# Peptides against a protein of PDB entry 3EFO, part 124

Target 1, 262 residues: chain A of PDB entry 3EFO
Amino acid sequence: SQLADLYKSCETDALINFFAKSAFKAVLHQPLKVIREILVNQTAHMLACYRKNCASPSAASQLILPDSMKVLPVYMNCLLKNCVLLSRPEISTDERAYQRQLVMTMGVADSQLFFYPQLLPIHTLDVKSTMLPAAVRCSESRLSEEGIFLLANGLHMFLWLGVSSPPELIQGIFNVPSFAHINTDMTLLPEVGNPYSQQLRMIMGIIQQKRPYSMKLTIVKQREQPEMVFRQFLVEDKGLYGGSSYVDFLCCVHKEICQLLN

## One batch from the design tools (peptide; made by RFdiffusion4, then SolubleMPNN)

Design b2_p14_7_s4 (from b2_p14_7, 10 letters changed)
Fold by OpenDDE base, seed 3:
Structure b2_p14_7_s4 (fold): chain B 262 residues (1-262), chain A 14 residues (1-14)
Amino acid sequence: as target 1 above (262 residues)
Amino acid sequence: TLERIRELAESIVP
């Protein structure tokens, strides 16, 4: 059907950009609670409409998503968890205003990265390969105590180090003998000059490429206090300020869809 | 239903 084709051709990244800008515009005139409800409702209605009009008959308990929109819920959850849409006293007005303004000017690609960061397992790097490592999902469950991960959202860049990160990699990146010796106050990686260091720097360069802002690097050690800031960017996890995990959000959306269809 | 949702959540990667 024509409607089915529309859903199949829909680009999630464009939708999230639209929803984000619409919501961020609405915050000027509507309560945050209302905006959040609208976003959830819109998501549910879109998916319910697809199910009703495009999907094959199936059990009511099944969540059916078009291929092109399968990741819509995860992005929507990220949007809902953004500080601009949260009414928390811990979030300053200035910060909210700043992020609002940033997103309002972002293109589709930038907003996609902003809402769902790129998380790369750099400990798996092949120094002989020019290919970037495959990104992992932004969840603590994808981290490893033995791993080193690079996270970027277009504004910030984090280098996360597991407590059991390989000493050889630590030496290669920081030119120090162990995890304990890493100085997390640095904002630039040292010029070590070995192949691994060079490869990492290359990757960082690629990530920085075509981004409108220079991403400041933050070194994060697992289990240290600054890791809490890093974890806020693991957007599929439960949010610090009461936001839902991706799984929980899906459950919420599913329930709402069922209510619409039943 | 919950299991299916979890499965879906784990299978969908942006």
Scores: peptide ipSAE 0.019, ipTM 0.611, DockQ to the pose 0.912
Fold by OpenDDE base, seed 5:
Structure b2_p14_7_s4 (fold): chain B 262 residues (1-262), chain A 14 residues (1-14)
Amino acid sequence: as target 1 above (262 residues)
Amino acid sequence: TLERIRELAESIVP
């Protein structure tokens, strides 16, 4: 069917780019609450249409997503939690304006990375491999106190270190004996020169490639104050300013779909 | 329903 073909051809990243730019344009002449409602409604309607017309017969209570749009809800949630669309007094007008202008100029690839960061478990690096480690979900639940993670969203780069991160890796990256000795004020990794350090630098270089902005590196220690800033980029978690977790949002979308179909 | 949604969420990787 035409609908089935349409859903097969859909690219979630392109849709999110479109929705983001549309929403951010609308901010100038529509209330934020209305914009958020429109985005949620559009999401629900698109998925409800698929469920009704394209999906295989299944229980009405079951959430069914088209393959091409499986990750639409998670990205949509990220968009909804962006400071531009949040009506919180804690968020300055300047910050909203800044991010709005940034996104309005972003291509599909840029906006995808911006809304959903890449989070890499670099403590699992194989120095003998040229392959990047598999990204993990952007959630605190995927972090470990024994781990070291690199997060990048095209604008910022964070190196997060667990309180129990391996001393040998700390030595390899920072040339210091322990977690406590790491200086978080630095924005550049030292030139240690060992294979692990070189591999990490290579990964950072790959991430930086073809990005329009040079990402500033921030070193983050677990349980220190700057970690709070880092956690804002764990977009699948509940947002600091009232944004839903991915799971909660998915439940919300499911509820709305059911309301549309029943 | 919540459990099913959680399972689905965990299976979907961006």
Scores: peptide ipSAE 0.158, ipTM 0.841, DockQ to the pose 0.839
Fold by OpenDDE base, seed 2:
Structure b2_p14_7_s4 (fold): chain B 262 residues (1-262), chain A 14 residues (1-14)
Amino acid sequence: as target 1 above (262 residues)
Amino acid sequence: TLERIRELAESIVP
């Protein structure tokens, strides 16, 4: 159907950009609760419409998403978990204003990365490859105590180090003998000059490329205080300030869809 | 239903 074709051609990143800007504009005039509800409902409505009009008959219990929109809930949840849409006293008005302004000026590609960061397993780097490692899902469950991960959202860059990170990699990256010796106050990686260090720096450069802002690097050790900040960017997990995990959000959306279709 | 949702969640890679 024509409608099916429309859904197939739908770009999730563009939608998220639209919803983000719309929502962030609305915060000036509408309660946050209402805005959040609208976003959830809109998501459910779109997906329900697809299911009703485009999808093959299936059990009501099945969550059917068009291929082009499968990731929409992921990003929508990220949007909902943004500090701008959270009514928490811990979040300063300045921070909200700052984030709001940032997103309002972001293009589609920038907003996509902003809401769902790129999380790369650096410990798996092939120094002989020019390809970026495959990104992993932004969840703590995908981290490894033995691993080193680079997270970037276009504004911030984090290098997360597991407590059991390989000493050879630590030496390669930081030129120190162990995890304990890593200085987390540094905002730049040392130029160690070995292939691994060079590769990592190259990757970081690639990630930084074409981004409108220079991403500040934060070194994060597992189980140290700064990790809390890092974990906030693991957007598929439950948020610190009441945001749902991705799975929980999907459940919520599914319920809404079912209600709409009944 | 929950299982399916979890499966979907795991299958969706941005």
Scores: peptide ipSAE 0.020, ipTM 0.642, DockQ to the pose 0.862
Fold by OpenDDE base, seed 1:
Structure b2_p14_7_s4 (fold): chain B 262 residues (1-262), chain A 14 residues (1-14)
Amino acid sequence: as target 1 above (262 residues)
Amino acid sequence: TLERIRELAESIVP
């Protein structure tokens, strides 16, 4: 059908860019609560329309999403949890203004990465491979105490180290004997020169490639205070200021879709 | 990256 073709042609990254800029413009003349409600409603309506007109017959309780928009909810949740759309007093006006301006100037690719960071398991690197490791979901549940992860959102880059990360990798990356010896005040990795270090640097370079901003590297040790900042970028988890986890949000969207269809 | 996220999201159901 014509409608089915429309959904097949949809690009979630373009949609989220549009929604973000639209919402961030609207904050100047509409209450935040209203803006959030509109975003959720629009999401639900789009998906409900698909369910009604394009999806194969299935149980009413079944969540059916078009392939092109399967990730729309997760991105929408990230947008909703952005500080610009939160009315918490803990968020300064300056921070809101800064984030708003940043997103308003972002292209589709930039906003995609901004709202949903890349989280890469660096401890699984194959030094002989030219491929990037497969990204994992941005959730604490995907981290491991034995692992090392690189997170990037186009503006910030974090190297997260588990408390039990392999000493050989620590030596390879930092040229120090143990986790305790890692200096988290460093913003650059040392030039160790071994294959693993070189591969990591290459990956970081690829991530930085074609990004409008130079991402500052922050080294984060698990269970240290700076990890709290890192955890804010695990966007599928519950937000610091009351934002929903992705799972909870998806359930909410599903419920609203059902209400629209019944 | 979007494709990878899509694949990961497929495993999530309410």
Scores: peptide ipSAE 0.079, ipTM 0.771, DockQ to the pose 0.149

## One batch from the design tools (peptide; made by RFdiffusion4, then SolubleMPNN)

Design b2_p15_3_s1 (from b2_p15_3, 6 letters changed)
Fold by OpenDDE base, seed 4:
Structure b2_p15_3_s1 (fold): chain B 262 residues (1-262), chain A 15 residues (1-15)
Amino acid sequence: as target 1 above (262 residues)
Amino acid sequence: SSVSSVSIDIDELEK
């Protein structure tokens, strides 16, 4: 059917870009609450339509997503949790204005990365491999105290270090003997020159080269104050300022779909 | 004629 073809060919990244720009434009003329409701409703309607017209019958407890939209909910939740749409008092007007303007000019690929960052397990790097490590889901559950992770969203880059990060990796990256010796005030990695350091720098370079904006590096130690900022980019988790987790959002969407279909 | 899909068990997510 025509609808089936539509859902097969749907480009979620383009859709998110559209929704983001539309929503961010609407911020100037509509209440944030209304905008958020519209986004949720649109999500639910699209998925309800799919379930009604294109999906095989399933149990009521199941949320059914077409393959083309399997990541739509997570991106939509990220959009809903963006400071532009939350407009929490804790977020400066300048920051909201800045992000709004940035997104309004972003292409599809840029907005996708912006809303859902890359989180790379750097501690798993193979210095002999030219491949980038596979990204993990942006959730605290994917972090480990023994791990080192690089997060990038096209605008910011974070190097997160677990409290139990391997000393050999710390030495390799920072040329210091331990976690405690890492200076988090630096915005550039030292030129250590060993294979691991070079590999990490290469990865960072690759990430940067694909983006139109220069990403400032922030080094974050687990359990230190700057980690709070880092955690804001773990977009699948519950937001610091009241945003829902991905799981909560799925439940919300599911409920709305059921309401639409009944 | 159905579109391939992913199914998420909401009941499990709520646990």
Scores: peptide ipSAE 0.490, ipTM 0.909, DockQ to the pose 0.820
Fold by OpenDDE base, seed 1:
Structure b2_p15_3_s1 (fold): chain B 262 residues (1-262), chain A 15 residues (1-15)
Amino acid sequence: as target 1 above (262 residues)
Amino acid sequence: SSVSSVSIDIDELEK
């Protein structure tokens, strides 16, 4: 059917870009609550239509997503959790306006990375490989106290270090003997010159490549105060300002779909 | 269906 073809050819990143710009434009004319409801409803309707017309029969407890839209819910949740769409007094008008303008000018690739950051386990780097490490889901559950992770969203770059990060990696990256000696005030990695340091710098360069903005590097130690800022970019977790976790959002979407189909 | 899909068990997520 033509619907089946439509869902096969659907590009989630393009949809999210469209939804984001549409919503951010609507902010000027509609209440935020209404905009959020529209986004959820649109998501539910698209998925309900798929379930009704394209999907094979399945149990009512199952949320069925076409392969082309398997990441639509997570991106939609990220959009809903963006400060532009939140009615929280803690968010300044300036910050809201700034992010709104940024997204309004973003292309598909930029907005995709902006809403869902790339989180890389750089402690697993193979210095002999030219391949980037596989990204992990943006959740605290994917972090480890023994790990070192690089997070980038096109605007910011974070290097997160677990409290039990390997001293040899710390030495390789920072040229200091231990975690305690790492200076988090620096915004540039030292040029240590060893293969691991060079590989990390290469990865950072690749991430920065083709991005319109130069990403400032922030070094974050686990359990220190600046980690709270980093955690805000773990978008699958519960948001600081009332946003839902990805799991909670999936449940919400499923409920809405069921209501539409029953 | 000819459309490949993924299935998420909501009951399992709610546990």
Scores: peptide ipSAE 0.500, ipTM 0.910, DockQ to the pose 0.781
Fold by OpenDDE base, seed 3:
Structure b2_p15_3_s1 (fold): chain B 262 residues (1-262), chain A 15 residues (1-15)
Amino acid sequence: as target 1 above (262 residues)
Amino acid sequence: SSVSSVSIDIDELEK
């Protein structure tokens, strides 16, 4: 059917780009609450339609997503949690305006990365491999106290270090003997010159490649104050300003779908 | 069904 074909060919990244730009345009003429409701409703309607017309029968407790939209909810939640769509007084008008304008000019690839950052476990790097490490989900649950992670969203780059990061890696990256010796005020990694350092720099270069903005590096130590900023980019977790976790959003969407179909 | 899908158990998520 035409509907089935539509769901098979759907490109979630393009949809998110469209929804983002549409919503951010609507901010000029509609209340934020209304815009958020529209986005949720649109998401629920699309998925309800799929369940009704294309999906195999399943238990009511199941949320059914077509493969092409398997990541739609997480991206949609990220969009809903963006500062442009939040009415929190802590967010300045200038910041909202800035973010809005940025997204309005973003292509599909840029907006995808912007809304859902790339989080890479660089502590698992094979210095002999030319492949990038596989990205992990942007959640605190995927971090490890023993790990070192690189996060990038096209605008910012963070190097997060667990409190129990391997001293050998710390030495390799920063040329210091321990976690405590790492200077988080630096915005550039030292040129240590060992294979691991070189590999990390290469990875950072690849991530920066073809991005329209130069991502400034922020070094973050676990359990230090600046980590709070980093955690805001763990988009699957609850937001600082009242945004839902991915899990909560899934439940919300499911409930709305059920309401539409029952 | 004509379209492959992913199923998420909401009851499990709510626990």
Scores: peptide ipSAE 0.507, ipTM 0.913, DockQ to the pose 0.781
Fold by OpenDDE base, seed 5:
Structure b2_p15_3_s1 (fold): chain B 262 residues (1-262), chain A 15 residues (1-15)
Amino acid sequence: as target 1 above (262 residues)
Amino acid sequence: SSVSSVSIDIDELEK
């Protein structure tokens, strides 16, 4: 009963915040490999304990998550894939130090958004609706060459445009006739003044609301070099520097749970 | 006592 209550009341966002800060503090006195192993181990132990003591019997091939932790694995994977916990020569020590300090001061809401960005399909906007579009999973599989997506993680904002984005939307947002005419050097959207442009600005404003930092806007065209930076924020995909996809991580966690229980 | 849970089929993911 006590254990069941614990899992029922668990707040994943708070837990991830705790794990992130603990791990980032440990970087100063423990090897990165050890830190990553500890995080995976802790995740597996929590879930193994749940399966053993609080879950209904299920097939061995099933990964069982308490409802309160249904998104724990994806966030944990994002944490593990953060540059602070990766020893890659491509990542500068300054960047690691910077992100470490940022996260160490983040609240629960900030860290949640930081590790898992909002990705919004703005090409589906209804100009007559005051509702924000539903966020999609942060994966390339959710992008479309015909689509336009807004991504935000509390620090950065990206407007991604597919190569086949509708010309009418391009005109509406940028006041240019085609994808090729879009200037990606801009950090601000032009004041076009049509309903679609206004709605997009409103959405951007809502996203920016109550965030501690002003998010710089980056315009990204599909298949251009800057898209590589954007793709780093598609956190469910395989990481550029060896991090696992969400799917791979689930398999990894499942394997470790099985080892603990068998 | 059981807590509500979500199940993920790992075999399906590995395909």
Scores: peptide ipSAE 0.497, ipTM 0.910, DockQ to the pose 0.822

Design b2_p15_3_s2 (from b2_p15_3, 7 letters changed)
Fold by OpenDDE base, seed 4:
Structure b2_p15_3_s2 (fold): chain B 262 residues (1-262), chain A 15 residues (1-15)
Amino acid sequence: as target 1 above (262 residues)
Amino acid sequence: SSVSSVSIDMDKLLA
């Protein structure tokens, strides 16, 4: 059917780009609450239509997503949790305006990365490989106190270090003997020159080269103040300002779909 | 004629 073909060919990243730009345009003349409701409604309707017309019958407890949209909910939640769509006084007008303008000009690939950052476990780096480590889900549950992670969203880059990060890696990256000695005021990694450092820098370079904007590097120690900012980019978690976790959002979407179909 | 899909067991997810 035409609908089946539509869902097969659907590009979630393009949809998110569209929804983001539409929503961010709408903020100029519509209440944020209404915009968020529209986004959720559109998501539910798209998925309800699929469930009704294109999917095999399934139990009510099942959330059924077309393969092409398997990540739509997580991206949609990220969009909904963006500062532009949140009515919180803690978020400066300048920040809202800045992000709004950025997204309004972003291509599909840029917005994809912007809404769902790349989180890389760099403590697993193979210095003999030129391959990037596999990204992990943007959630605290995927972090490790023993790990070192690089997060990038096209605008910001964070190097997060667990409190129990291996001293040898710390030495390799920062040329200091321990976690405590890391200077978090640095915006550039030192030129240590060992293979691990070089590999990390190469990875960072690759990430940067793919993006139109220069990403500021922030060094983040676990349990220190800057980690609060970092955690905002763990988009699958509950947001600092009340945004839903991915799981909660899935439940919300599922409920809405069921309501539409029952 | 059905579209390939991903199924999420919400009960399991919430457990």
Scores: peptide ipSAE 0.381, ipTM 0.889, DockQ to the pose 0.799
Fold by OpenDDE base, seed 5:
Structure b2_p15_3_s2 (fold): chain B 262 residues (1-262), chain A 15 residues (1-15)
Amino acid sequence: as target 1 above (262 residues)
Amino acid sequence: SSVSSVSIDMDKLLA
């Protein structure tokens, strides 16, 4: 059917780009609450329509997504949690305006990375491999106190270090003997020259490649004050300004779909 | 016609 074909051909990244730009344009003449409601309703209606017309029968406890939209909910939640669409007084008008302008000019790939960062477990690197490590979900639950993670969203790059990060890796990256000796004020990694350092630099280079903006590097130690900024980019977690976690959003969407179909 | 789908068990997710 035409409807089935539509869902098969859907590109979530393009859809999110469209929704983002549409919403960010609408903020100039529509209340933020209304815009958020429209986005949620659109999401629910699209998925309800799929469940009704294109999906195989499933239990009511199941949230059914077409393959093409398997990551739609998480991206939609990220969009909804963006400062441009939030009505929190803690968010300055300048910041909202700035991010709005940025997204309005972003292509599909840019907006995808912007809304859902790439989070890489650097501590698992094979220095003999040219393959990038597999990205993990952007949640604190995926971090490890023993791990080192690189996060990038096209504008910012963070190197997060767990309190129990391996000293050998710290030495390899920073040329210091321990976690405590890492200088978090630096915006560039030192030229240590060992294989691990070179591999990390290569990965950072690949991430930076084809991005329109030079990403500023921030080194973050777990449990230090600047970590709070880093945690804002763990988009699947509960937002700083009251945004839902991914799990909470899934529940919300599921409930709305059920209501539409009953 | 059915489209290939991803299924999330909400009961398990909330457990």
Scores: peptide ipSAE 0.372, ipTM 0.886, DockQ to the pose 0.788
Fold by OpenDDE base, seed 1:
Structure b2_p15_3_s2 (fold): chain B 262 residues (1-262), chain A 15 residues (1-15)
Amino acid sequence: as target 1 above (262 residues)
Amino acid sequence: SSVSSVSIDMDKLLA
């Protein structure tokens, strides 16, 4: 059917780009509450239509997503949690204006990375491989105290170090003997010259490649105060300013779909 | 269904 073909050909990254730009344009003319409601409603309606017309019958407790939209909810939640669409007074007008303008000019690939960062477990690097490590979900639950992770969203790059990260990796990356000796004020990794350091730098270069902005590097130690900034990019977790976790959002979407179909 | 789909068990997810 035409509808089935539509869902098969759907590109979630393009949809999110469209929704983001539409919403950010609407901010100039409509209340934020209304814009957020529209986005949630549109998400629910698209998925309800799929369930009604294309999906195989399933239990009411099941949330059914077409494969092409399997990540639509998580991206939509990220969009909803963006500072441009939040009504919190703690967010400055300048910050809202800045991010709004940035997104309005972003292509599909840029906005995808912006809303859902790439989080890489670099402690698992194979120095003999040119392959990037598999990205993990952007949640605290995916971090480990023994791990080292690289996060990038096209604008910022963070190197997060667990409190129990391997000393040999710390030495390899920073040329210091321990976690405590790492200087978090640095914005560039030292050129240590060992295979691990070279591999990490290569990965960072690949991530930076074809990105319109030079990403500033921030070194983050677990349990230090600056880690709070890093945690804001763990977009599947509960937001700093009251935004929902991904799980909570899924529940919300599921409930609304059920209401539409009942 | 002609469209491949992903199913999320909400009861399990929320347990």
Scores: peptide ipSAE 0.397, ipTM 0.893, DockQ to the pose 0.765
Fold by OpenDDE base, seed 3:
Structure b2_p15_3_s2 (fold): chain B 262 residues (1-262), chain A 15 residues (1-15)
Amino acid sequence: as target 1 above (262 residues)
Amino acid sequence: SSVSSVSIDMDKLLA
């Protein structure tokens, strides 16, 4: 059917780009609360329609997504938690205006990365491989105290270090003997020159080359104050300014779908 | 169904 074909051909990244730009345009004429409600309703309606018309029968406790939209909810939640759509006094008008303008000019690939960052476990790097490490979900639950992670969203780049990150990797990256010796005021990695350092720099270069803006590097040590900024980019977690976790959002969407179908 | 789906068990997720 035409409807089935539509869901098969759906591109979530394109949808998110569209929804983002539409919502950010609407900010000029509609209350933020209304915009958020519209986004949730649109999401629920699309998925309800799919469940009703295109999906196999399933238990009411199941949230059913077409494969093409399997990541739509997480992206939508990220959009809903963006500062442009939040009416929080902690967020300056200038910041909202800035991000609004940025997104309004972003292509599909840019907006995808912007809303859902790439989080790479660089402690797993194989210096003999040309392959990038597989990205992990943007949640604190995916971090490891023994790990080192690189996060990039097209505008910012973070290197997060667990408190128990391997000293040999710390030495390899920073040329210091331990976690405690890492200077988080650095915005550039030192030219250590070993294979691991070179590989990391290569990865960072690849990530940067794909983006129109130069990403400033921020070094983040676990359990230090600046980690708070980093955690804001763990978009599947509960938002600092009232946004829901991905799990909570899934629950919300599921409830809305059920209401539409009952 | 004509479209492949991903199923999330909400009961399990919320447990």
Scores: peptide ipSAE 0.387, ipTM 0.891, DockQ to the pose 0.774

